Peptides against a protein of PDB entry 5VZU. Designs and how they scored, part 80

Target 1, 271 residues: chain A of PDB entry 5VZU
Amino acid sequence: GRTLEDIFHEHMQELILMKFIYTSQYDNCLTYRRIYLPPSRPDDLIKPGLFKGTYGSHGLEIVMLSFHGRRARGTKITGDPNIPAGQQTVEIDLRHRIQLPDLENQRNFNELSRIVLEVRERVRQEQQEGGHEAGEGRGRQGPRESQPSPAQPRAEAPSKGPDGTPGEDGGEPGDAVAAAEQPAQCGQGQPFVLPVGVSSRNEDYPRTCRMCFYGTGLIAGHGFTSPERTPGVFILFDEDRFGFVWLELKSFSLYSRVQATFRNADAPSPQ

## One batch from the design tools (peptide; made by RFdiffusion4, then SolubleMPNN)

Design b2_p15_8_s1 (from b2_p15_8, 9 letters changed)
Fold by OpenDDE base, seed 2:
Structure b2_p15_8_s1 (fold): chain B 271 residues (1-271), chain A 15 residues (1-15)
Amino acid sequence: as target 1 above (271 residues)
Amino acid sequence: RKETLEEMTKLFNPP
């Protein structure tokens, strides 16, 4: 029978062959598309722009990070044998922060998996509820014919009665000191480590993170076959670095800002 | 376990 090693070797050979085919096909049909840098907004988590990432066996990729209200998006600028250029490699839900545990518990992949899957379920519930509110809101504009509800008669106020006694006991108001959720100081980096069994191409990743969010990544077979979204964690390290943990793939991608200045790369102002 | 080559072609990293 084929071993897992045989399957991995075959996969790597196919990936190399596909890379060669794609690069060789570019010689015959180069579609150049002008890319524009997204305009920066004051509410953007970091400056939008181009990031270079190591994408497992695919090698070096370029992704455009952009912000869309409560969502962030990574769009592939470079294609690979699985996912063509212009696809949304990551979609980040900025409403759903991932709270990482302490550094000891961050090594536990099952703990990270639990946290992410709980957030995934909340996102699914919110999508179902928001779909119902949008559906029900259209149905209820049936004309409420205000049928005059007939005046039901004032039934009388029966009377009585009695006494009882004043018992004192002055139970002290236990000061429920509402533990003011200290606003997680948006500025102090949390210690960060990858879980055991999450593959990184480089162990030289930032050991502190600013914040994490729930997101989904796009995965596909060679030639963009059977594309699907897989759950993950977007990790903001700093202004110039972010990561994505692919939960089901047990892999980590690190993205670093492209520091090149692009002339005339700004999006034309919406006229 | 990703047991099929098709499931493997979705992997970014061989383990």
Scores: peptide ipSAE 0.034, ipTM 0.686, DockQ to the pose 0.305
Fold by OpenDDE base, seed 5:
Structure b2_p15_8_s1 (fold): chain B 271 residues (1-271), chain A 15 residues (1-15)
Amino acid sequence: as target 1 above (271 residues)
Amino acid sequence: RKETLEEMTKLFNPP
């Protein structure tokens, strides 16, 4: 039978071949699109911009990191055989911080998986609750045409009596200890290691991280077939480096800021 | 889940 290694090797050859084919097609017709750097906002987790990422077999890719309120997005600037340029390769929920365990427990993939899947379920519940509120608000404005049903004089059924006693059951309001949103202190960086079994193209990743957040990555077959979101962890290392752990793929992508100065790359001011 | 070949083929050949 084909070994898992044989399958990986064949698929690597297919990816390389597809990458060669689409790259060689650039010799025939290059469409250039101008890329604008997103404006920086004071509330941005780090400066937005271009990052060079490593995607295992795909090699070096360019991603634009941008911030959208409580969400961050990585948009592919370089396409690959699976995901074309302009797709959102990662979407990060800055509301859902991932707390990594100690360095010993960080090696346990099942523990990281549990933490991420618990956050995924919370995100799913919040989406369902918010969907119900938006749905119920639209239903009630049906014009009740109050057709005046004729007043049939239904008879005076008699006044049964006022029996009394108000039981004073003073139910103490249980203090719902609002889990204090611990202010996102620029936490002292914590030791960081990839879980055992998470593949990294480069073992030279930062061994200290600042913050982690829940996110989703886009995955798709060749030719952008059956695209889906997979759960993951966004790892902020510093101002110029972040990672993404693809949980279901057991893979890690490291992203480093492109230090090139781009002349005239500022987004045109919205007129 | 046994990572199916199809799931592994979607983005990451781990080296």
Scores: peptide ipSAE 0.041, ipTM 0.709, DockQ to the pose 0.326
Fold by OpenDDE base, seed 1:
Structure b2_p15_8_s1 (fold): chain B 271 residues (1-271), chain A 15 residues (1-15)
Amino acid sequence: as target 1 above (271 residues)
Amino acid sequence: RKETLEEMTKLFNPP
C-alpha cells in the first residue's frame, strides 16, 4: 500500500513539475502588473510592506502585508501551484486577540486548538448578528406625508395614595472575588514555542512574541481547486517578523520583512 | 478531525 511518505514524495514531485511548467510555459509572453507598497498609517500594528515567507515545499514566497482598519491581510505577490498571485493567503482579525497560555501549556496542541476554535465561534456569532441589523434598517423610508394635525390641550388629573411596609431581609454580601486582571505588561514579549506536532520548516523562529490574533489562511488544491479558509493564529514577533500557525494543517509559516529599498514603489496619491 | 493528506497537501508538503 502507499505510505503517507510515498504520497508526500509523489506530491512533492508534482509541485516541482508544476513550478517548472509555470516558469517555462510563458516563453517570453509575460503580463506585468505594477505593485505598489501600501501607505503606512499611525495605527498600523507594524509597518506594512513585503515579507518573505518560508513554509513547506513551496520554498520562498513573497507576501504583501497591509492593514485595513481592524483587519490585516497577507496578499500573495508570488503564486504557487495551489494559490495564484494576488490571492489573500492570510486574513487577520485584529479585534480578536489570542492569549497564549504559559510556555508549558503552549506545547499542548489541543489547548491552542481549543482557544482558536472558541474565538472562531465568537467571530461567526458576530457575523450572524451583524448580518441581521444591516437587513432591517433599509425598509421604512415611506414618504411621511406631513399632515398638520392640531394642538389639543389635554388636562389635569391629580391623585393619590399612600402606604407602607418596611421588609428587612438581610441578604449576605457574596464575596465577588474580583479576578485581578493582571495588567498585561505591555512591554515584555511573552515566551513562545510551537505546540508539539506543529511542523516548521526551520526550528529557527523567534522564542518570544508580542501578541497573537485570530486569522484565517487560504488553502487550495493544484490549479486553485476547492479553495477554502482554514483557522489559524497570527503571531507578531517584532516589527520585521510575524508567523502564522495553520491549525488544521499543524504547520507554521515564518514571515520576515524584505529589507530591500524600492525606488518609486509608493502608491500614487488617491486622486 | 484526521487532517486528510489532501488537506495537508493544499499548502504544505511536510518536509
Scores: peptide ipSAE 0.038, ipTM 0.709, DockQ to the pose 0.306
Fold by OpenDDE base, seed 3:
Structure b2_p15_8_s1 (fold): chain B 271 residues (1-271), chain A 15 residues (1-15)
Amino acid sequence: as target 1 above (271 residues)
Amino acid sequence: RKETLEEMTKLFNPP
């Protein structure tokens, strides 16, 4: 029977062959596209830009992080045998924060899985409700046959007078106890550890994180076959580092800012 | 779901 090692070796050979085929196709059609860095906005969670990530055996990949209102996107700058360049490798929902448990319970993969799947179900419900409102709104534009309503004359409604009775109803302003939003301690990172059984290429990841969000990652077979979105967790470590936990793949990707200064990488101002 | 070798190959061929 094929050993697990034989199967891994065959798959590594196939990856190397696919990577070689992709690299050899550059000889026939090099399309150079200029990539512009997204402009930074004050409301961006961190500065947008290029990040380097490690995707297991694919090695080093470059992803552009950009912000789009309440969503963040990781767009592949480098393609691989599975996901071509220009695809959105990760999509982050900044409306759905993930609260990680204490450090002991963070080691429990089932606890993280529960939290992520509960948020996924909320996102699904919100999408279904928004789909129903959009559906009902289209049904009411039946063709209003413009029956020519006859011009009924403007009856002058009389100017009824100024009766000024000051009803003193001193309705006590119910103290809406503004639930003091405990100032999100925006500054102190919480202790962070990967769950047991989540594969990381290196154990050298930040052991504290600022915040986490629900997101989805793109996965596909070789040649971009059967592409699908898988649930995950975006982990913001700091201004220059984020991670993504691929929940169904039990995998972790670490992304670090590309520190290279690009001259003239800003998008041309819209004329 | 058993992570199929195919699902692992979609992002990570583990070394």
Scores: peptide ipSAE 0.043, ipTM 0.720, DockQ to the pose 0.330

Design b2_p15_8_s2 (from b2_p15_8, 8 letters changed)
Fold by OpenDDE base, seed 1:
Structure b2_p15_8_s2 (fold): chain B 271 residues (1-271), chain A 15 residues (1-15)
Amino acid sequence: as target 1 above (271 residues)
Amino acid sequence: REKTLEEMTKIFNPP
């Protein structure tokens, strides 16, 4: 039977061959599209722009990070054999913050998996409820023919009386233990470590993070076959670095800002 | 659910 190792070797050979085919396409007619940097907004989590990401064997990729209200998006600028350029490699829900456990419990993959899957279920419930409200609102623009129905007189219904029985029942005040919301110390980065069994290309990732959010990553077979969204964690490290934990793939991608200055790369003003 | 090797290779070819 094929070993897992044999299948990995075959997949690596296919990946290398597809990369070679893409590099040989420079001898062909190419279609060019201008890329513009997204405008920055005051409420953006970090400055939008180009980031260089590490995708295991795929190597170095360029992703555009942009903000869309309560969502962030990573758009592929470089394609790979699985996912072409212009696809949404990551979609982040900025409504659904993930609270990482302490550093000891962060090593437990099952704990991270539990937290992410609980948030995933909440996101699914909210999508189902919001789908129902949007459906019911469109039906009732029937033309209100204003028939002037005549003013029927308000009958004065009478003043029933006074009975005063003073029931004493002394219900004990249940001590609602107010769970003291520990004020989120907004300023200090939390210690960060990858769970055991999560693969990173390099062990050189930031060991502190500012905040985490629920997100989904795009995965596909060679030639963009059977594309699907897989759950993950967006980790904000700093203004120039973020990560994505691909939960189901047990993998981590590190993204670092491209520090190159581009002339005339600003988006045209919306006319 | 254990991911198939095909699922794991869709974006990451582990070394």
Scores: peptide ipSAE 0.052, ipTM 0.734, DockQ to the pose 0.296
Fold by OpenDDE base, seed 4:
Structure b2_p15_8_s2 (fold): chain B 271 residues (1-271), chain A 15 residues (1-15)
Amino acid sequence: as target 1 above (271 residues)
Amino acid sequence: REKTLEEMTKIFNPP
């Protein structure tokens, strides 16, 4: 029977062959696209920019992180055999924060899975409701021909009176102790560990995170076949590092900011 | 169910 090692070796040979074919096919025609760094906004979770992923045995993958209101996007700057350049490798819903449990319960993959899948269901419900409002809003602009309904004289039915006595019942105001939303102390990172059975290419991931959000990652077969979105967790570690847990795939990707300063890489001001 | 290497290849060029 094929060993796991045989399958890995065959797959590595296929990837090398694909890389060779791609490299050789592109020798004659390279399309270059200028990439602009998105402008930073005050409301951006972190400074947008280029991040290097821990992808691939054979290369550095570059992703651009950008913010779009309550969404963040990771756009592939480098393509791979599965996901071409320019695709949104990750989409982050900044409306749906993931609260990680304590460090002990973070080791439990099933607990993380439960939390993420509950948020996924809420996101699906919100999308269905928002789709209905957008559909109903277009239907009502039928021209209401204002047929002048004749002004039937509404009769002056009389002002009957009097006296109903003031019952004093002094119902004590039950102190609804407003559970003080503990102000999310934006400053202290939470201890972070990957769940058992989540693979990381590097064990040297940050052991403290600032916050997490629900997101989806793009997955596809070779040649971008059968592309689908899989649920995951975006983990903000710091200003220069984030991760993505691919829940279904039980994998973790670490992204680190490209520290290179680019001159004239800013988007031209919209004229 | 351990995801097959093939399922992992859908995101990453596996090592």
Scores: peptide ipSAE 0.040, ipTM 0.720, DockQ to the pose 0.264
Fold by OpenDDE base, seed 2:
Structure b2_p15_8_s2 (fold): chain B 271 residues (1-271), chain A 15 residues (1-15)
Amino acid sequence: as target 1 above (271 residues)
Amino acid sequence: REKTLEEMTKIFNPP
């Protein structure tokens, strides 16, 4: 039977061959597309722009990070043998924060998996409910013919009665000190570590994170075969660094801002 | 479960 090692070797050979084919095809048909940097908004989690990321065996890639209200998006600027340029490699739901456990429990992959899958289920429920509200809201504009409901007669107020007794007992109002959820101080970095069994190309990742969000990543076979979305965690480290944990793949991608200044790369103002 | 070659082609980091 083929060993796992044989399968890995075959996969790596195919990946190298596909990289060679793609690079060689560029000599015959280069489609140049001008990219524009997205305009920064005050409510953007960080400045939008170009980030360099590493996808394990795929190597170095460039992704455009952009913000779209309650969503963030990573768009591939560089293609790879699996996913062509222009595809949305990551989609982040900024409504669904991931609360990481303490540093000890962050090493437990099953704990992270539980947290992410619970959020995934909430996102699915919200999508189903929002689909129903949009469906039901169109149906109910049938003209309510206001049939005059006939005046049902005032049935009489029967009377009585009785007593009394005043029992005192002055049970002290237990001050339910509503533990004011201390607004998670948006500024203090939480200690961060990858779970055991999550592969990173480099152990040199930030050991503190600002916040995490639920998201999905795009995965596909060679030649963009059977593309699908897989659950993951977007990790904001700082203004210039974010990560993505691919939960099902047990992999981590680190993205760092491209510090190059681009002349005339700003999006034309919407006329 | 042995991953199929197809499942492997979706993996960014072979273990």
Scores: peptide ipSAE 0.028, ipTM 0.683, DockQ to the pose 0.296
Fold by OpenDDE base, seed 5:
Structure b2_p15_8_s2 (fold): chain B 271 residues (1-271), chain A 15 residues (1-15)
Amino acid sequence: as target 1 above (271 residues)
Amino acid sequence: REKTLEEMTKIFNPP
């Protein structure tokens, strides 16, 4: 039977070949699309912009980070054999903070997996509840054509009596301790390490992180076949660096801001 | 669920 190593080697050869093919197409016909930098907003977690990321065997890629209310998005600027340019490689839910354990417990992949999967289930429940409210609101406006059913005079059945006593059961309102949204204090950075068994292309990643959030990454076969979202962790290191842990892939991507100044890269003002 | 190698190869060939 093919060993895991044989299948990895075959897949690496296919990836290299596909990379060669699509890169060699640049010699024939390039369609240039202008990329605009997203405008910065005061509520943005960090300045939006271009980041260079490492995708294991895929090498160096460029991603645009942008903010959309309580969501952040990484959009591929460079395509690869699996995911074309313009796809959202990562989608981050800024409502769902991931609290990393201490440095010792951060090495435990199963603990990180548990934390992420618990948040994934909460996100799924919130989506189901929000889907029900949107569904029920549309159903009730059927025009009740009140056909006037004729008034048959149904007889006066008699007034049975008023028996009295109001039981005063003063049910104390249980204080639903609203879990105080701890303000996202720019927390003192915590020590950070990848879990054992998470592959990183480079061991030179920041060993301190500011904040982590739940997110999903896009995965697909060659030629963008069977695209799906996989759970992960967005890790904010600093203003210029973030990571993404692909939980199910057991992989880590490090993203660093592109420090190049782009002339005329500002988005045209919406007229 | 252990992802099959095919499922893991969709984006990352881990070295």
Scores: peptide ipSAE 0.060, ipTM 0.746, DockQ to the pose 0.335

Design b2_p15_8_s3 (from b2_p15_8, 8 letters changed)
Fold by OpenDDE base, seed 4:
Structure b2_p15_8_s3 (fold): chain B 271 residues (1-271), chain A 15 residues (1-15)
Amino acid sequence: as target 1 above (271 residues)
Amino acid sequence: MEEVLKEMTKIFNPP
């Protein structure tokens, strides 16, 4: 039977061949599209912009991070053989925080998998419920039949009724101590480690994260075949670094901000 | 094996 090494070698040969075909055939017709940096908003989790990811044998990839209310998106600026440029490689749900366990339990892939899949199921339920409300609201524009003006019935006046007594009973208001939700201390990072069996192409990842969110990653075969979204975890390390754990692929991608200043990269003001 | 094949056939090159 084919060994894992044989499959690896065949895949690496295919990738090298694809890279060679792409580099050699596209020499003659490059289409350039101007990219604008997303405007920063006060409510953005971090400053939007260009991030670089390293995918081992794929090399350096550029992703645009942007914020859309309670969603963040990573859009590929560089394409690869699987996912073309302009595709949303990651979509992050900023409503659904992932609470990482302690550092010992973070090493357990099954624990991370459980947490992520529970959040995935909640997101699926919320999408089904919100889909029903949007469907029912359109049906009731039945024609307003002009119902005729019904008449002005009269002013009946009446009566006085009396007296009832003042019963005092001083029921003590039980102090429902509202457990003050401690404001999430936005400042202290949590210790972070990848689960055992999650492949990291960069062993040098931050060992402290600020927060995590549920997200989906786009995956596809060569030539963008059978594209699907898989569950994952967006990990914010700092203002300039984030990661994505691809749960079903047991893989981790690290992204670092492109520190280059771009002149005239701002989007034109909406006229 | 299937996970490694997913990593190989989709966006993730093998390690």
Scores: peptide ipSAE 0.030, ipTM 0.668, DockQ to the pose 0.273; fails the geometry check
Fold by OpenDDE base, seed 2:
Structure b2_p15_8_s3 (fold): chain B 271 residues (1-271), chain A 15 residues (1-15)
Amino acid sequence: as target 1 above (271 residues)
Amino acid sequence: MEEVLKEMTKIFNPP
């Protein structure tokens, strides 16, 4: 039978061939699309913009990070043999924080997998419930013909009666001050390590993270065959660095801000 | 095993 190494080698050859075909197609017909940087908003988690990442054997990729209310999106600026340019490589749900365990338990892939799958299930439930509320809300706007309901008469207020006794007993309500969960101090980075068995091409990833969120990544075969969304973790390290853990692929991608200034890259103001 | 490799190869070659 073919070994795992044979299958890996055949796939690497196919990937190189596909990359060569795509590169050679650039000589025939390039569609140039102007890229605009998304405007920064005060509520954006970090400044939106271009980030460079490394996708395994594909090499250097450029992703545009943008914010859309309680969602963030990574859009491929560079295509690869699997995912064409303009696709949303990652979609992040900023409503669903991932709380990483202690550094010892962060090494356990099964623990991270458990946490992510529990969040995935909550996201699925919320989508089902919100779909039902949107469906039921449209059905009830039947025209309420305001039939003027006739003036039913003022029935009289009978008056009774008296008695008084003022029993004092001053039981002090113990104010169980529900300890308002202090909003996790947004300032101190949590120690961060990749789980054992998660591949990273760059071992020089930040060892502290600010926050993590649930997200999904886009995967596909060569030529964008059978595209699907897989669960993952968006990891914010700092203003200029984020990561994505591809849970099912057991892989990590590090993204770093492109520090180049682009002239005339601002989106035209919405007229 | 071959299917798992094909799935892993959708974006990431294993190291």
Scores: peptide ipSAE 0.026, ipTM 0.663, DockQ to the pose 0.298
Fold by OpenDDE base, seed 5:
Structure b2_p15_8_s3 (fold): chain B 271 residues (1-271), chain A 15 residues (1-15)
Amino acid sequence: as target 1 above (271 residues)
Amino acid sequence: MEEVLKEMTKIFNPP
């Protein structure tokens, strides 16, 4: 029977072939679309723009980082055999911060997995609750049928019933001290290490991170087959570097800002 | 077979 090694070898051969086919498409008639850099907003976590990412076996790819209120998105500028250009490779929920444990516990993949899956479940609950509120608000405009009908008149009756007294019970409002999430001091990075068993193509990743957020990554088979979103961790290292931990894939992608200046790359002003 | 290859593609080649 085929071993896992045989299947892996066949898969790697297929990947190489797909990369060859993909690269050979550059010799063909290509349609070029201008890419505009997103404008920076005051509320953006870092300056949006182009980042060079290293995706395990895929090598060096270009991703556009953009901000959309409480969400960030990485959009593939370069495609690969699995995920074509223009797809959102990562979506980050900037509402859902991930607190990394101490450096010792950061080495434990199961601890990171637990933290991420707990955040994923909260995100799922919030989506279900917000989906119900949006659903109930549309239902009540039943058509006022203007039925006209006319009639009559009566009459009577009177009756009395009684007094019942004003029980005062002054239930003290328990001050649920909402633990004010201390604004995480934006200044001091925390020590960072990848969990054991998370693959990184580049061992030279930053050993200090500023903050982490919950996110999802897009995965697919060759030819963009069976695309799905998997849970992950967006890791902000600095203004020019971020990472993404693909939780289910046990992989890490490092992204570094493209330092090249692009002339005329600014988005046209909305007319 | 295709499903296993697709799963392996996803696992070994994170995009």
Scores: peptide ipSAE 0.029, ipTM 0.669, DockQ to the pose 0.201; fails the geometry check
Fold by OpenDDE base, seed 1:
Structure b2_p15_8_s3 (fold): chain B 271 residues (1-271), chain A 15 residues (1-15)
Amino acid sequence: as target 1 above (271 residues)
Amino acid sequence: MEEVLKEMTKIFNPP
């Protein structure tokens, strides 16, 4: 039977061949599309824009981060042998925050997996419930009974009536000790570590994160075969850095903002 | 095992 090493070697050869084919095809007719930066909104989690990501052996990729209400999306600007440019590499659900455990329990991959799969199940339930309400409303086209005639406009009038009185009652000030909900300290990042057995190309990742969200990543075989979405964790480190933990792949991708300024990169205002 | 490798290879090939 094929060994694990044989399968890995065959796959590495295929990746190299695919990269070679793509690079050799640049001598052919290339289609260029203008890319516009997404508009920034006040409610955006961070400024939208271009980020450079690392996908293991695939190398450096460019993704566009954009916000769409309670969803964020990473769209591939550069393609790879598996996933072409223009695909949504990550989709983040900003409704479903992931609470990371303490630093000791963050090292446990099974604990992270449990937390993510519990959130995945909630998202699935909410999608099923919302699908049922949209289905029932369409049924009763009742019969078109006939239009009876337009009877006229009578006008009448005005009456005024009056007064009622002022009752005083002086109910006591119940001292509701408002438990001061400690304002969630927006500023203190939590300690962050990758679980044991999660591979990262870069050992240099931020050791503190601001917040985490449930998300899904796109995976596909070579030539975009059998594309599927796998569960993961979006990790916001700061304004210029985020990560994605690919749960099923036990891998981590770090994304860093592209600091280059582009002239005329703003989308034309919708006329 | 082969299936897990095929899945891992879809976006991430470890060096």
Scores: peptide ipSAE 0.028, ipTM 0.668, DockQ to the pose 0.283

